# Designs tried in a protein design run: peptides against a protein of PDB entry 6D0Y. Part 1

Every score and structure here is a prediction.

Target 1, 225 residues: chain A of PDB entry 6D0Y
Amino acid sequence: ETEDHLESLICKVGEKSACSLESNLEGLAGVLEADLPNYKSKILRLLCTVARLLPEKLTIYTTLVGLLNARNYNFGGEFVEAMIRQLKESLKANNYNEAVYLVRFLSDLVNCHVIAAPSMVAMFENFVSVTQEEDVPQVRRDWYVYAFLSSLPWVGKELYEKKDAEMDRIFANTESYLKRRQKTHVPMLQVWTADKPHPQEEYLDCLWAQIQKLKKDRWQERHIL
Below, numbering starts at 1 at the first letter of every chain, in headers, positions and changes, except where a header shows other numbers.
Peptide ipSAE is a variant of ipSAE made for these designs: the mean of its two directions, with the distance scale d0 fixed at 1.0 Angstrom where the peptide's residues are scored. Compare it only between designs on the same protein; published cut-offs may not carry over.
The geometry check fails a fold that doesn't show the stated peptide or that is severely misdrawn somewhere.

## One batch from the design tools (peptide; aimed at target 1 K12 A18 C19 N24)

Design b1_p8_2_s1 (made by RFdiffusion4, then SolubleMPNN; its pose is not in this set)
Fold by OpenDDE base, seed 4:
Structure b1_p8_2_s1 (fold): chain B 225 residues (1-225), chain A 8 residues (1-8)
Amino acid sequence: as target 1 above (225 residues)
Amino acid sequence: YDSLLPEP
């Protein structure tokens, strides 16, 4: 495949087809694997780009990377490293919305057997540890808690299946922080609760309540993101 | 893989 054709294939995967999505992804993974000797860098850049620019196809591209990782483990590792570098760059540039999305993307890579559950737990432990930093703005502490909590719809089930004790500790630390932080009311759209009238809650408290409900429901989400 | 450490 030519570079331009590869771009087209990668960007259009998951669109209307007579074949199943799974079969299309498997086919594309095979094509990409075969072209890695000639186009590894290009393929890597393309996958990183679509991962960032097409959030509506998050699970499609995480699955694709998972399939490719199974074929070429080294490439999978390079992709993860590239995404982590991008996450660091986003944080450095104060692009916090992109950063949160990247954490979510990495979270779903756990489901695709690209990132090990223990590694993801360790990252979340690092995030929540920010709440213990002294003489830093609360907005910093809040953001890392938000990044953690907002990613759990994609990986909470897997992490609790494999690292329940460690996750419980992270949750306890999170809850402790939420109880002692300063609170301001922020409007928030609820995604994981029933469409019933509810009192307005503080931003992170509301998210915490949603995640607790999701956990109680065995990580079965009621609303689509 | 490499772990992410939060930066200031």
Scores: peptide ipSAE 0.056, ipTM 0.801, DockQ to the pose 0.016
OpenDDE base, seeds 1, 2, 3, 5: peptide ipSAE 0.055, 0.056, 0.054, 0.055; ipTM 0.807, 0.803, 0.800, 0.803

Design b1_p8_3 (made by RFdiffusion4)
Pose (drawn by RFdiffusion4):
Structure b1_p8_3 (pose): chain A 225 residues (1-225), chain P 8 residues (1-8)
Amino acid sequence: as target 1 above (225 residues)
Amino acid sequence: SIEEMLEP
């Protein structure tokens, strides 16, 4: 019964309400502490559900996990382990669109001080390392590069300041791969073949240009909540 | 309560 009270309470946080978003998260994180001794097992799989199925509300739930971790270290560890467990499950089942949501989530948890930045950089340079794998489809290399680049809008500023020597090695490996990709197929996927008024760009070249501009902008982006 | 706080 109270479990249902916990689920609908987690899913609706951040919706329209009289209280501010921050007041709601601080209050919700407080009640999840009180119920945690009895319902640790259930609270855990619910947070795993929203990290997998609600990527649009991503930053809301990483902050919530961040608050619980600052107050309860063992819960933060159990959750991260569950995320690593699910990331493997998703990649094994060929659910790559679902996996990028989990990688994005793990990345943004760095901003919440749940995951150390070096651990995240180590995982990313293993992602880009897939560009070196031989006898594999380009789409495989493309996805692992995409998972890295698409996470940077959230975790980009933090990972670079803390570790820029290894991040530049990753960017160098990334730029080298992007230049040697074949784009012969793009015309079949363009809604318009014309370059005017708006070019229809290949998705990785577009994301690359977006990330490099954010880099030149000192990693300041003014949209992500 | 927290449920009341989440009402519009």

Design b1_p8_3_s3 (made by RFdiffusion4, then SolubleMPNN; from b1_p8_3, 3 letters changed)
Fold by OpenDDE base, seed 4:
Structure b1_p8_3_s3 (fold): chain B 225 residues (1-225), chain A 8 residues (1-8)
Amino acid sequence: as target 1 above (225 residues)
Amino acid sequence: SIEDALKP
């Protein structure tokens, strides 16, 4: 395949086709595998780009990377490293939406056997450990907790199946932090009715409650988060 | 580091 054709194939995967998505992904993985010797850097860049710019295709591209990684080629590691670099760049640029999405993407790579469960647990441990940092703004602590919690819908099931004790520790640390952090904006979000004011939860408290429910429901999503 | 933790 030519370099330009590869770009087209990668960008268009998952679109309407006469074939199943699974079949198309297998086919594309085969094409990309064959071209890795000649176009590894280009393919890597393309996959990183579509991964970050097409969030609606998250599971498509994580699956594709998983398929490539399974085809007897050390591609997954380089891809993950590139995504981590992009995550760091996003944080430096204050692109928090992109940053949290990248964490979600990496999380789903665990399901695709690109990232080992223990590695993702260690990453989340590092995130939650930020809550213990001294002389840092709460917004920093909050973001890493948010990044952790908001990624669990994609990987919580797998991590608890393989590393339940470690995950419980992370949850305990998260809960402890959420109890002690300042919630200055809660009053502004309260819904007032004539007789019964509704106590609106702070955004992290709300997310925490949703994740706790998801965990209780064995990571089977009942409601849109 | 986070990078080390995310290694496959």
Scores: peptide ipSAE 0.048, ipTM 0.805, DockQ to the pose 0.020
OpenDDE base, seeds 1, 2, 3, 5: peptide ipSAE 0.033, 0.033, 0.044, 0.047; ipTM 0.714, 0.715, 0.796, 0.802

Design b1_p8_4_s2 (made by RFdiffusion4, then SolubleMPNN; its pose is not in this set)
Fold by OpenDDE base, seed 3:
Structure b1_p8_4_s2 (fold): chain B 225 residues (1-225), chain A 8 residues (1-8)
Amino acid sequence: as target 1 above (225 residues)
Amino acid sequence: YDSLLPKP
């Protein structure tokens, strides 16, 4: 019954309430902290599950974990370890949509002071280094670049504030790869009668352009990517 | 947690 109660609280956080979301998260963090001595494993499993299965609540759960990490640093570490294990499992299972989402989740944990900026930079360095691997399909290289670029809306500002030189190197390597990779040109279905102001771009080139603009705008989003 | 992050 107590476990069911915890599950209900964790799953329903962020839903309509008379209190603010921030207040509800603080309250829930307090409840969970108090129950860690008796239900640590259950709470850990629940948080990992909702983090993976409820992407619409990404920032809610990263914030919750951030609050818990501030109260219990060891628990925060165990949660990160669990999420890293899940990322590895997703990659092994070729669940690339889940994998890229998990990278985004981990990226937002940097903003919540759960993961250190240098650690995330190191991860992205490792991702982009895949572009230098020999005798691997381009789709592998492309995916890790995609995972990196797709995560920057969540963490680019923080990483450039703390590790600008390292990030510049990663960007340079990414740009170099994008220039030399094979590109597929497909005729576009013109839905509108008006001419497009610019030619159709390949999906990674398009994403790169969006990220470059975001960077130029100091990581302040003006539209949904 | 540098040691916790995966290598691709």
Scores: peptide ipSAE 0.045, ipTM 0.784, DockQ to the pose 0.018
OpenDDE base, seeds 1, 2, 4, 5: peptide ipSAE 0.043, 0.044, 0.044, 0.045; ipTM 0.770, 0.783, 0.782, 0.779

Design b1_p8_7_s2 (made by RFdiffusion4, then SolubleMPNN; its pose is not in this set)
Fold by OpenDDE base, seed 4:
Structure b1_p8_7_s2 (fold): chain B 225 residues (1-225), chain A 8 residues (1-8)
Amino acid sequence: as target 1 above (225 residues)
Amino acid sequence: SIEERLLA
């Protein structure tokens, strides 16, 4: 296989096919595994790239990585390391939109058995611990809370199944922070109904409420986050 | 370990 061919295969996975997506992913995983001896670095880079640039295929690529990880644990580890490195670089560059997506991607890797639930819990503990940092901008604290909360739709169920006590602690710390932080009101966020106006809700408070509802619904999504 | 990677 050529590098171009590998790129094509990776980029096109999930597109319309006579075969099931699962079959295609298994097939692609087999092809990629066979080519790792010759193209590991290229495959790694390609997967990192599509993972980062094609958010609409998040679950496809997390699944693919999961399959590859099952075949080659070392490669799976290298992929996770690369993604974490990318996350750190994004944060360093203040590219918070990319960073939050990467956290979400990593979160879904838990479902694909690439990242262990305890490891993800530890990451989220670290995130929420930022709220306790002294003499830092609130925007930093807010972002880590946002990154945590906005990732829970992808991994909250798994984490609560395996680490409910730890998750409850993280939630308690999050709630405590949200109560004591300064709130910014944006008029454009005000929602009105025909019968009565809704009070303006700050974006993190809104997200918190959504996640609380999701949690209450046992992580069965019934509304758009 | 994955834990070490995530915590680093």
Scores: peptide ipSAE 0.034, ipTM 0.726, DockQ to the pose 0.020
OpenDDE base, seeds 1, 2, 3, 5: peptide ipSAE 0.026, 0.031, 0.025, 0.032; ipTM 0.725, 0.728, 0.722, 0.722

## One batch from the design tools (peptide; made by RFdiffusion4, then SolubleMPNN; aimed at target 1 S17 A18; its pose is not in this set)

Design b1_p9_7_s4
Fold by OpenDDE base, seed 3:
Structure b1_p9_7_s4 (fold): chain B 225 residues (1-225), chain A 9 residues (1-9)
Amino acid sequence: as target 1 above (225 residues)
Amino acid sequence: SEMEKALQP
C-alpha cells in the first residue's frame, strides 16, 4: 500500500459501509499488519494522529490497535510509548483537553489488552499522588484528580476486577483530598426540580458523586456522563 | 497563564 492509501484507509475506517465495523477493522488490521515491515513508522504516526484528532472514533482506533497487538507484534508497546510522549507534549503545550482525552484513550487500551491493568493503576496512583504534593497550586491537584475520575467510565470496571484493593486505596485518597480541598460553595445557587431544589455542587464534587454512582452500578453506564 | 504552567509535568 502507498502511504496515501494507508492514510485514506485509516482515516475512513468506521464510515458508512456495506460491511460491519468489526469486519472492516479486521480487514484493515490485516492490511496494516502486512505493511508493518515496510511502513511501521508511518503507520504508528498515522494512528497516533487520528487517535488524537478524531475523538469521535476513540473506540474504533483503540480496537484497531488491540487487533494489531494481538497479531504477535510489539506494535502495541511502541504505540503506547508514542501516546505517552504525546500526552507529555500536550501537557507542556497547555493543551489540557487533549491531555485528558489521551488519558481516556490509554484507559480504553486496557480493555483492548494493549495496556496491562497494573500499569494503568500505577498511572492513576501517580496522578492521585499529586494531591500530596506540597507548595503547588490547587489547580494542579484538581486537574490530576479530574483526569483520573474522568477516565474511570472507560476502565473502572476492568481495574476493579483485577486490582480492587489498589483501586480502593486510590479512591480513599481521592475522597480524602476532595473533603479537605478548598471549594466554592454558594448555598443560594440551586438547580430547581419539580420536586426538590438541589444545591449547585462544585464540579469535582459533582464528578465524584457521578463516579461513585457508576461504581455502585457495577460500572454499567445508564447515561452519558 | 501561570495557572496553566502549574499543570505541566
Scores: peptide ipSAE 0.051, ipTM 0.767, DockQ to the pose 0.014
OpenDDE base, seeds 1, 2, 4, 5: peptide ipSAE 0.050, 0.049, 0.050, 0.049; ipTM 0.770, 0.767, 0.772, 0.765

## One batch from the design tools (peptide; made by RFdiffusion4, then SolubleMPNN; aimed at target 1 D4 K12 V31; its pose is not in this set)

Design b1_p11_7_s1
Fold by OpenDDE base, seed 5:
Structure b1_p11_7_s1 (fold): chain B 225 residues (1-225), chain A 11 residues (1-11)
Amino acid sequence: as target 1 above (225 residues)
Amino acid sequence: SEAEKALEEAS
């Protein structure tokens, strides 16, 4: 395959096809594996790019990486390393929106068997540990809690199945922090209906309530009333 | 793996 053709294949995966998405992903993984000897760097860069820039295809690309990782474990590792570097770069650049999305992407990679559950738990432990740091702006502490909680819809089920005790500890620490932190009002995108009025709530408290509901529902997503 | 280690260190 040419570089241009690879770009087209990667960017267009998941679009209308005569075949199932799963079969297309398997096929593409095979093509990419075969071309790694010649185009590894290009393929790596392309996958990192679409992972960051096409959030609507998050599960498509995490699945693709999972399939490719099963074929070439070393490449899967290189991809994760690249994404971690990008996360660090985003944080350094104060691009917190990109950073939180990257954490979410990494979280879904656990489901795709690219990242081990214990490693993700360790990351979240480190995130929540920031809440215990002294002489740190609350905005920093809040962001790490937000990054943790907002990623749980993608990985909470898997982590609780494998590391329930550790997750419970993280939750306890998170709850403790949320109770003692200073409350602030920040704008966020929310859908409000006239039929079901909801009281105004601080964004992290709101997210916490949503995650608690999700946990109660055994991590099966449904409309939160 | 190196990737797993990097993940833990990055947090």
Scores: peptide ipSAE 0.049, ipTM 0.793, DockQ to the pose 0.020
OpenDDE base, seeds 1, 2, 3, 4: peptide ipSAE 0.009, 0.010, 0.011, 0.010; ipTM 0.587, 0.579, 0.570, 0.582; seeds 1, 3, 4 fail the geometry check

Design b1_p11_7_s2
Fold by OpenDDE base, seed 2:
Structure b1_p11_7_s2 (fold): chain B 225 residues (1-225), chain A 11 residues (1-11)
Amino acid sequence: as target 1 above (225 residues)
Amino acid sequence: SEAEKALLEAS
């Protein structure tokens, strides 16, 4: 495949086809593997780009990377390193929306056997440990908790299956932080009653409740969070 | 792996 054609294939994977998505991904993985000797750098850059710019195709690209990792373990490692570097760059640039998405993407890579569960647990331990840092803004602490919690829909099941004790510790620390942090509540919109406005649940508290429900449901989502 | 090590240092 030519370099330009590779770009097209990577960008368009998952679009309507006569074949199944799984078949297309297997085929693309084979094509990419074959072209790694000539186009590794380009393929790596392309995958990193689409991974970060096409969030609607998150599971498509994590699956693709999983397939590639199975074929070429070294490439999988290089991809993860590149994504981690991108995460660090996003954080440095205060691009927290991209950063949280990248954490979510990395989380799903655990399901695709690209990242080991213990490694992801350790990453989340590091995130939640930020809540214990002294002399840092709460917004920083909140973001890392948010990044952790908002990623659990993608990886919570796997992590609890393999590292339940460690995850429970992280949850306990998270809960402790959420209880002691300062909270800002906004009134809920009331359209029918003259009663005093009741406060809307704070966004992290809301997320925490959703994650606890998800955990209770054994990490089987019944609705999009 | 080196990638996993990098992951641990992401925060």
Scores: peptide ipSAE 0.051, ipTM 0.800, DockQ to the pose 0.020
OpenDDE base, seeds 1, 3, 4, 5: peptide ipSAE 0.050, 0.049, 0.044, 0.049; ipTM 0.799, 0.796, 0.782, 0.797; seed 4 fails the geometry check

## One batch from the design tools (peptide; made by RFdiffusion4, then SolubleMPNN; aimed at target 1 H5 V13 S17; its pose is not in this set)

Design b2_p16_3_s1
Fold by OpenDDE base, seed 1:
Formats: structure tokens, C-alpha cells, sequence
Structure b2_p16_3_s1 (fold): chain B 225 residues (1-225), chain A 16 residues (1-16)
């Protein structure tokens, strides 16, 4: 009964309310910590589930986890471990859409002071290192680069502020890979005027250009990627 | 359990 009620509250947070989202999240965090020793396992499972199933509420749940971690210092670590296990399971199941979302979720947890910047840098180093592996399909190498680049809108600013040298090395390795990889030629879907023709770009090349622009703009997003 | 229920009720009251 109580568990069902908690599930309902966690799922409904962020919906229309007379109070601000920030106030509601603070309130919910207070509710969840009330009897955490007895419900910690259940709360962890619930949060992992809604985090995966409700991608539109990414920042809501990362913020909630951040609040809980601030109130209970060991909660964040256990949650991250659970999410990493889920990431591994998603990869094993070839569920790459869920996997990339989980990487973005983990990335935003850096902003919520749940994951340390060096840990996220290490993860991205591991991702980009896949590009150096031999006897693996390019699609696998491409996916890890995609997962890295597509997560930078959430965490790029923080990582460059704290680990600029390491990030530059990752970027250099990424650029090197993109230059030497086999490119797939796909028909252009958009028609440009003769006054401003655009060359056809492969998807990863396009994403790379967008991220380079984002970096140049000090990680202040102007357009939705 | 009792403390949790109390806080849930308080929170729900706040949401109203």
C-alpha cells in the first residue's frame, strides 16, 4: 500500500501543480527520506524504472536523485551502480536507444553532484577507446562516438571546466576517428537554394560539427540538436 | 512507516 503510493508520487512528480517544480521535488525528497532505511531498495528500483520509462522527465529525476544524495550521501552511489548495471544490460540486449538515454541520464547526474567529473571523463575515455579496437564492426565504434557526442549538451560545460586537458584528448581522438572512418552516403533530404548550398554530411560528421559549434559557444545551446 | 505516512500526507496537502 505504502509502496504503491510512493510509486504514484514518483511517477506523477512534475505534473501540473499549484506549487513550483522545485518546491515539489524538495517535498518529495523529504517524503522519500522519511523512512529510507526501510524503503531504500524499493525507492532505488522505482527511480531506476521511471528514469528509463519516462525520458521526458530526465532532468526531474536527476534533480530528485541529486536531492536525495545530498540528504543521504550513500544513495547516489547505489543509484548510479544500478543505472550502470542497467546500461550494461541494455547493451547486451542490443537496446541502443535505451543505452544512449542512460548515458545522457548519467551525464546530467554530474550537474546534480551525484557523479564526479573525473568518473564521467573516464567513461567517455572508455567509449572513445572503442574506436581503437580492432576486428570490431564500425557500427559499434560509431555508436560509442554517438553516445559520447550526444551526451555533451548535458555535461560538456562541466567537464571542460574541470578536466579540459583530458576532454581535449578525447576530442582529438574522436576527430581522428571521424576523419579516417568509412562514411555512408545517404541522399540529402533537404533542398537548399543556389544562393547558399550546403554540402551533404554524414550524420556523425553533422553531429560533430554541431558539438564543435556548441563548444565554441561556451556550451550555451542555441538550437535543439 | 508512521513517519513516512505523515510526510506523504503533508506533501499531498501541499500539492492541493
Amino acid sequence: as target 1 above (225 residues)
Amino acid sequence: MEELIKKIEEFEKKLS
Scores: peptide ipSAE 0.101, ipTM 0.750, DockQ to the pose 0.528
OpenDDE base, seeds 2, 3, 4, 5: peptide ipSAE 0.099, 0.089, 0.053, 0.046; ipTM 0.743, 0.727, 0.641, 0.630

## One batch from the design tools (peptide; made by RFdiffusion4; aimed at target 1 S8 L9)

Design b2_p17_6
Amino acid sequence: AAAAAAAALAAAAAAAA
Pose (drawn by RFdiffusion4):
Structure formats: C-alpha cells, structure tokens
Structure b2_p17_6 (pose): chain A 225 residues (1-225), chain P 17 residues (backbone only)
Amino acid sequence: as target 1 above (225 residues)
Amino acid sequence: not in this file (backbone only, 17 residues)
C-alpha cells in the first residue's frame, strides 16, 4: 500500500506544483530516508526503473539519488552496483538505446558527487577504445563513441577540470576515428539532399561539432536543468 | 490517487522547510 504511495510519489516529482522543484526534491529525499529502513529493497528498484525509463527527467532523479547518497553511503553503493548490473543486462540484450540512458545517468551522478570522476573517465576511455577493435561493424564503434559524446553535455565540465590530460587523449582518439569513418550511405538517409537552407548532417558529425563548440565555450551550456 | 500524491509532495516539502 505504502509502496504504491512511494512509486507514484517518485514518478510525479518535478511536475507542475506550487512548491519549487528543489523544495520538492529535498522534501521527497527526506521521506525516502524515513521509509528506507523498511523499504530499502523496493525504493531501490523504483529508482532503477526511472533511471532506465524516464531519461527526460534525468537530472531530477540524479539529484534525488545524490541527496540519498550524501546521507546514506551504503544506499548509494547498492544503487550504482544495480546500475552497472543493468547496463550489462541492456548491452547483452542488444538494448543500446536504453543503455545510453544508463550511461548518461551514471555520468550525471558525477555532478551529484555519487561517482568519482576518475572512475567515469576510465569507463569512457574503454568506450572509445572500441574504435580500436578490429573486425567489428562501424555501427558498434559509432554507438560507443555516441554514448561518450552524448553524455558530455551533462558531465563535460566536471570531467575536464578534474582530469584534462586523459580527457584529451580520449578526444584525440575520438577525432581520429571520426575522420576515418565512411559516409557513403548518408544520402539514402537525408530528408533533403540539398545543403540549403539547412544541411542534413550525419548524427555523429553533428554531435561532434556540438561538443567541440561547447568545449570552446568553457563547457558552459545554458539549457540543462 | 494523483491528488493524494500531490498532497503528499506538498506535505513533504512543508516538513523539509
């Protein structure tokens, strides 16, 4: 019964309401502490559900996990382990669109001080390391590069300041791979073949240009909540 | 159910304040 009270309470946080988003998260994180001794097992899988199925509300739930971790270290560990467990499950089941949501979630948890930045950089340079794998489809290399680049809008500023020597090695490996990709197929996927008024760019070249601009902008982006 | 969840959130925010 109170479980249902916990689920609908987690899913609806951040919706329109009289209280501010921050006031709602601080209040919700408080009640999840009180119910945690009895319902630790349930609260855990619910947060795992929203990290998997609600990527649009991503930053809301990473902050919530961040608050519970600052107050309860063992819960933060159990959750991260569950995320690693699910990331493997998703990649094994060929659910890559679902996996990028989990990687983005793990990445943004660095901003919440739940995951150390070096651990995240180590995972990313293993992602880009897939560009070196031989006898594998380009789409495989593309996805692992995409998971890295598409997480940077959230975690980019933090990972670079803390570790820029290894991040530049990653960017160098990334730029080298992007230049040697074959783009012969792009015309079949363009809605317009014309370059005017708007070019229809291959998705990785587009994301690369976006990330490099953000880099030149000192990693300042003014949209992500 | 939605109204009860909304009231619960408001009560939790008030308690935190």

## One batch from the design tools (peptide; made by RFdiffusion4; aimed at target 1 K12 C19)

Design b2_p18_3
Amino acid sequence: AAAAAAAAALAAAAAAAA
Pose (drawn by RFdiffusion4):
Structure b2_p18_3 (pose): chain A 225 residues (1-225), chain P 18 residues (backbone only)
Amino acid sequence: as target 1 above (225 residues)
Amino acid sequence: not in this file (backbone only, 18 residues)
């Protein structure tokens, strides 16, 4: 019964309400502490559900996990382990669109001080390391590069300041791979073949240009909540 | 009814945190 009270309470946080988003998260994180001794097992799989199925509300739930971790270290560890467990499950089942949501979630948890930045950089340079794998489809290399680049809008500022020597090695490996990709197929996927008024750009070249601009902008982006 | 109760619970939790 109270479980249902916990689920609908987690899913609806951040919706329209009289209280501010921050006040709602601080209040919700408080009640999840009180119920945690009895319902640790259930609260855990619910947060795993929203990290998997609600990527639009990503930053809301990473902050919530962040608050619970600052107050309960063992819960933060159990959750991260569950995320690593699910990331493997998703990649094994060929659910890559679902996996990028989990990688984005793990990345943003660095901003919440739940995951150390070096651990995240180590995972990313293993992602880009897939560009070196031989006898594998380009789409495989593309996805692992995409998972890295598409997480940077959230975790980009933090990972670079803390570790820029290894991040530049990752960017160098990434730029080298992007230049040697074959784009012969792009015309079949363009809604317009014309370059005017708007070019229809291959998704990785587009994301690359976006990330490099954000880099020149000192990693300041003014949209992500 | 369940949605209204969840909204009231969230408002109560925010008030308690304040």

## One batch from the design tools (peptide; made by RFdiffusion4; aimed at target 1 S17 C19 L28 V31)

Design b2_p19_1
Pose (drawn by RFdiffusion4):
Structure b2_p19_1 (pose): chain A 225 residues (1-225), chain P 19 residues (1-19)
Amino acid sequence: as target 1 above (225 residues)
Amino acid sequence: EEEEEEEEEELLMEAFEEE
């Protein structure tokens, strides 16, 4: 019964309400502490559900996990382990669109001080390392590069300041791969073949240009909540 | 549904004020 009270309470946080988003998260994190001794097992899989199925509300739930971790270290560990467990499950089942949501979530947890930045950089340079794998489809290399680049809008500022020597190695490996990709197929996928008024760009070249601009902008982006 | 939402908001406000 109270479980249902916990689920609908987690799913609806951040919706329209009289209280501010921050006041709601601080209050919700407080009640999840009180119920945690009895319902630790349930609270865990519910947070795992939203991290997998609600990527639009991503930053709301990483802050919530961030608050519980600052107050309860063992819970933070159990959750991260569950995320690593689910990331493997998703990649094994060929659910890559779902996997990018989990990688984005793990990345943003670095801003919440749940995951150390070096651990995240080590995972990313293993992602880009897939560009070196031989006898594999370009789409495989593309996805692992995409998972890295698409997480940087959230975690980009943090990972660079803390570790820029290894991040530049990653960017160098990424730029090298992007230049040697074959784009012969793009015309079949363009809604317009004309370059005017708006070019229809291949998705990785577009994301690359977006990340490099954000880099030149000192990693300041003014949209992400 | 509206009454349940108000109860949830009140619980969250109480929990926030306790901190």

## One batch from the design tools (peptide; made by RFdiffusion4, then SolubleMPNN; aimed at target 1 S17; its pose is not in this set)

Design b2_p22_4_s2
Fold by OpenDDE base, seed 5:
Structure b2_p22_4_s2 (fold): chain B 225 residues (1-225), chain A 22 residues (1-22)
Amino acid sequence: as target 1 above (225 residues)
Amino acid sequence: SEEEEAKRFEKLLKEALEKAKK
């Protein structure tokens, strides 16, 4: 494989094919594994790039990384490290849109057996712990809560299956924070539905309600968050 | 082991996030 060819393969995976997506991903994982001796750095960069720049293919690339990790654990580790470094840089630069996406990506890597459940729990514990820090602006506290909650559709089921007690603690801390934080919405504003009027919810309160519903439904989505 | 792997990644994630938050 040439570098240009590898780039094409990685960028185009998941597009229309006569074969199943899973078959294509397995095939690509095999190709990438075989080329690691010659193109490890390039492959690593490419995977990081597409993971960040093609959010519509999130599950495709998490699956690909999962397959590759199963073949080469060390490379999988290097990929995770690279993504964490990118997350760090995004947070330092206050690029919260990229950062939240990276958190979701990492969350889905748990389902792909690239990141262990306890590790993700630890990450979320760290996120929610920011709410307890006094020298951090609320906007940043809110973001970490948002990053946590908005990632649960991808990993909540797995984490509650394996770390229910720890997750309950995180949820309790989150709920406590949401109750005491400053809200910017006007309570008098309402959203009217055919059934009953609803007060306009602040975005985190709304997300919290959605996640609570998702949790109640055993993490089976009935609506798109 | 899976447990050892988990611990390694936990450490990595924790360290990275702590640096990112500050």
Scores: peptide ipSAE 0.273, ipTM 0.839, DockQ to the pose 0.016
OpenDDE base, seeds 1, 2, 3, 4: peptide ipSAE 0.269, 0.021, 0.255, 0.288; ipTM 0.835, 0.581, 0.826, 0.843; seed 4 fails the geometry check

## One batch from the design tools (peptide; made by RFdiffusion4; aimed at target 1 S17)

Design b2_p23_7
Pose (drawn by RFdiffusion4):
Structure b2_p23_7 (pose): chain A 225 residues (1-225), chain P 23 residues (1-23)
Amino acid sequence: as target 1 above (225 residues)
Amino acid sequence: EELEEEEEELEEEQEELEEEEEE
């Protein structure tokens, strides 16, 4: 009964309401502490559900997990382990679109001080390391580069300031791979073949240009909540 | 500046919801 009260309470946080988003998260994180001794097992799988199925509300739930971790270290560990467990499950089942949501989530948890930045940089340089794998489809290399680049809008500022020597190695490996990709197939996927008024760009070249601009902008982006 | 505009819009919507609750 109270479990249903916990689920609908987690899913609806951040919706329209009289209270501010921050006041709602601080209040919700408080009640999840009180119910945690009895319902630790349930609260855990619910947060795992939203981290997998609600990427639009991503920053809301990473902050919530961040608050519970600052107050309860063992809960933060159990959750991160569950995320690593699910990331493996998703990659094994060929659910890559679902996997990028989990990688984005783990990344943003660095901003919440749940995950140390060096651990995240080590995982990313293993992602880009897939560009070196031989006898594998380009789409495989593309996805692991995509998972890295598409996480940077959230975690980009933090990972660079803390560790820029290894991040530049990653960017160098990334730029080298992007230049040697074959784009012969792009015309079949363009809605318009004309370059005017708007070019229809291959998705990785587009994301690369976007990330490099954000880099030149000192990693300041003004949209992500 | 765009986040500030979105924050102001959210504050206005919260005030309207407070007024509706008072009614």

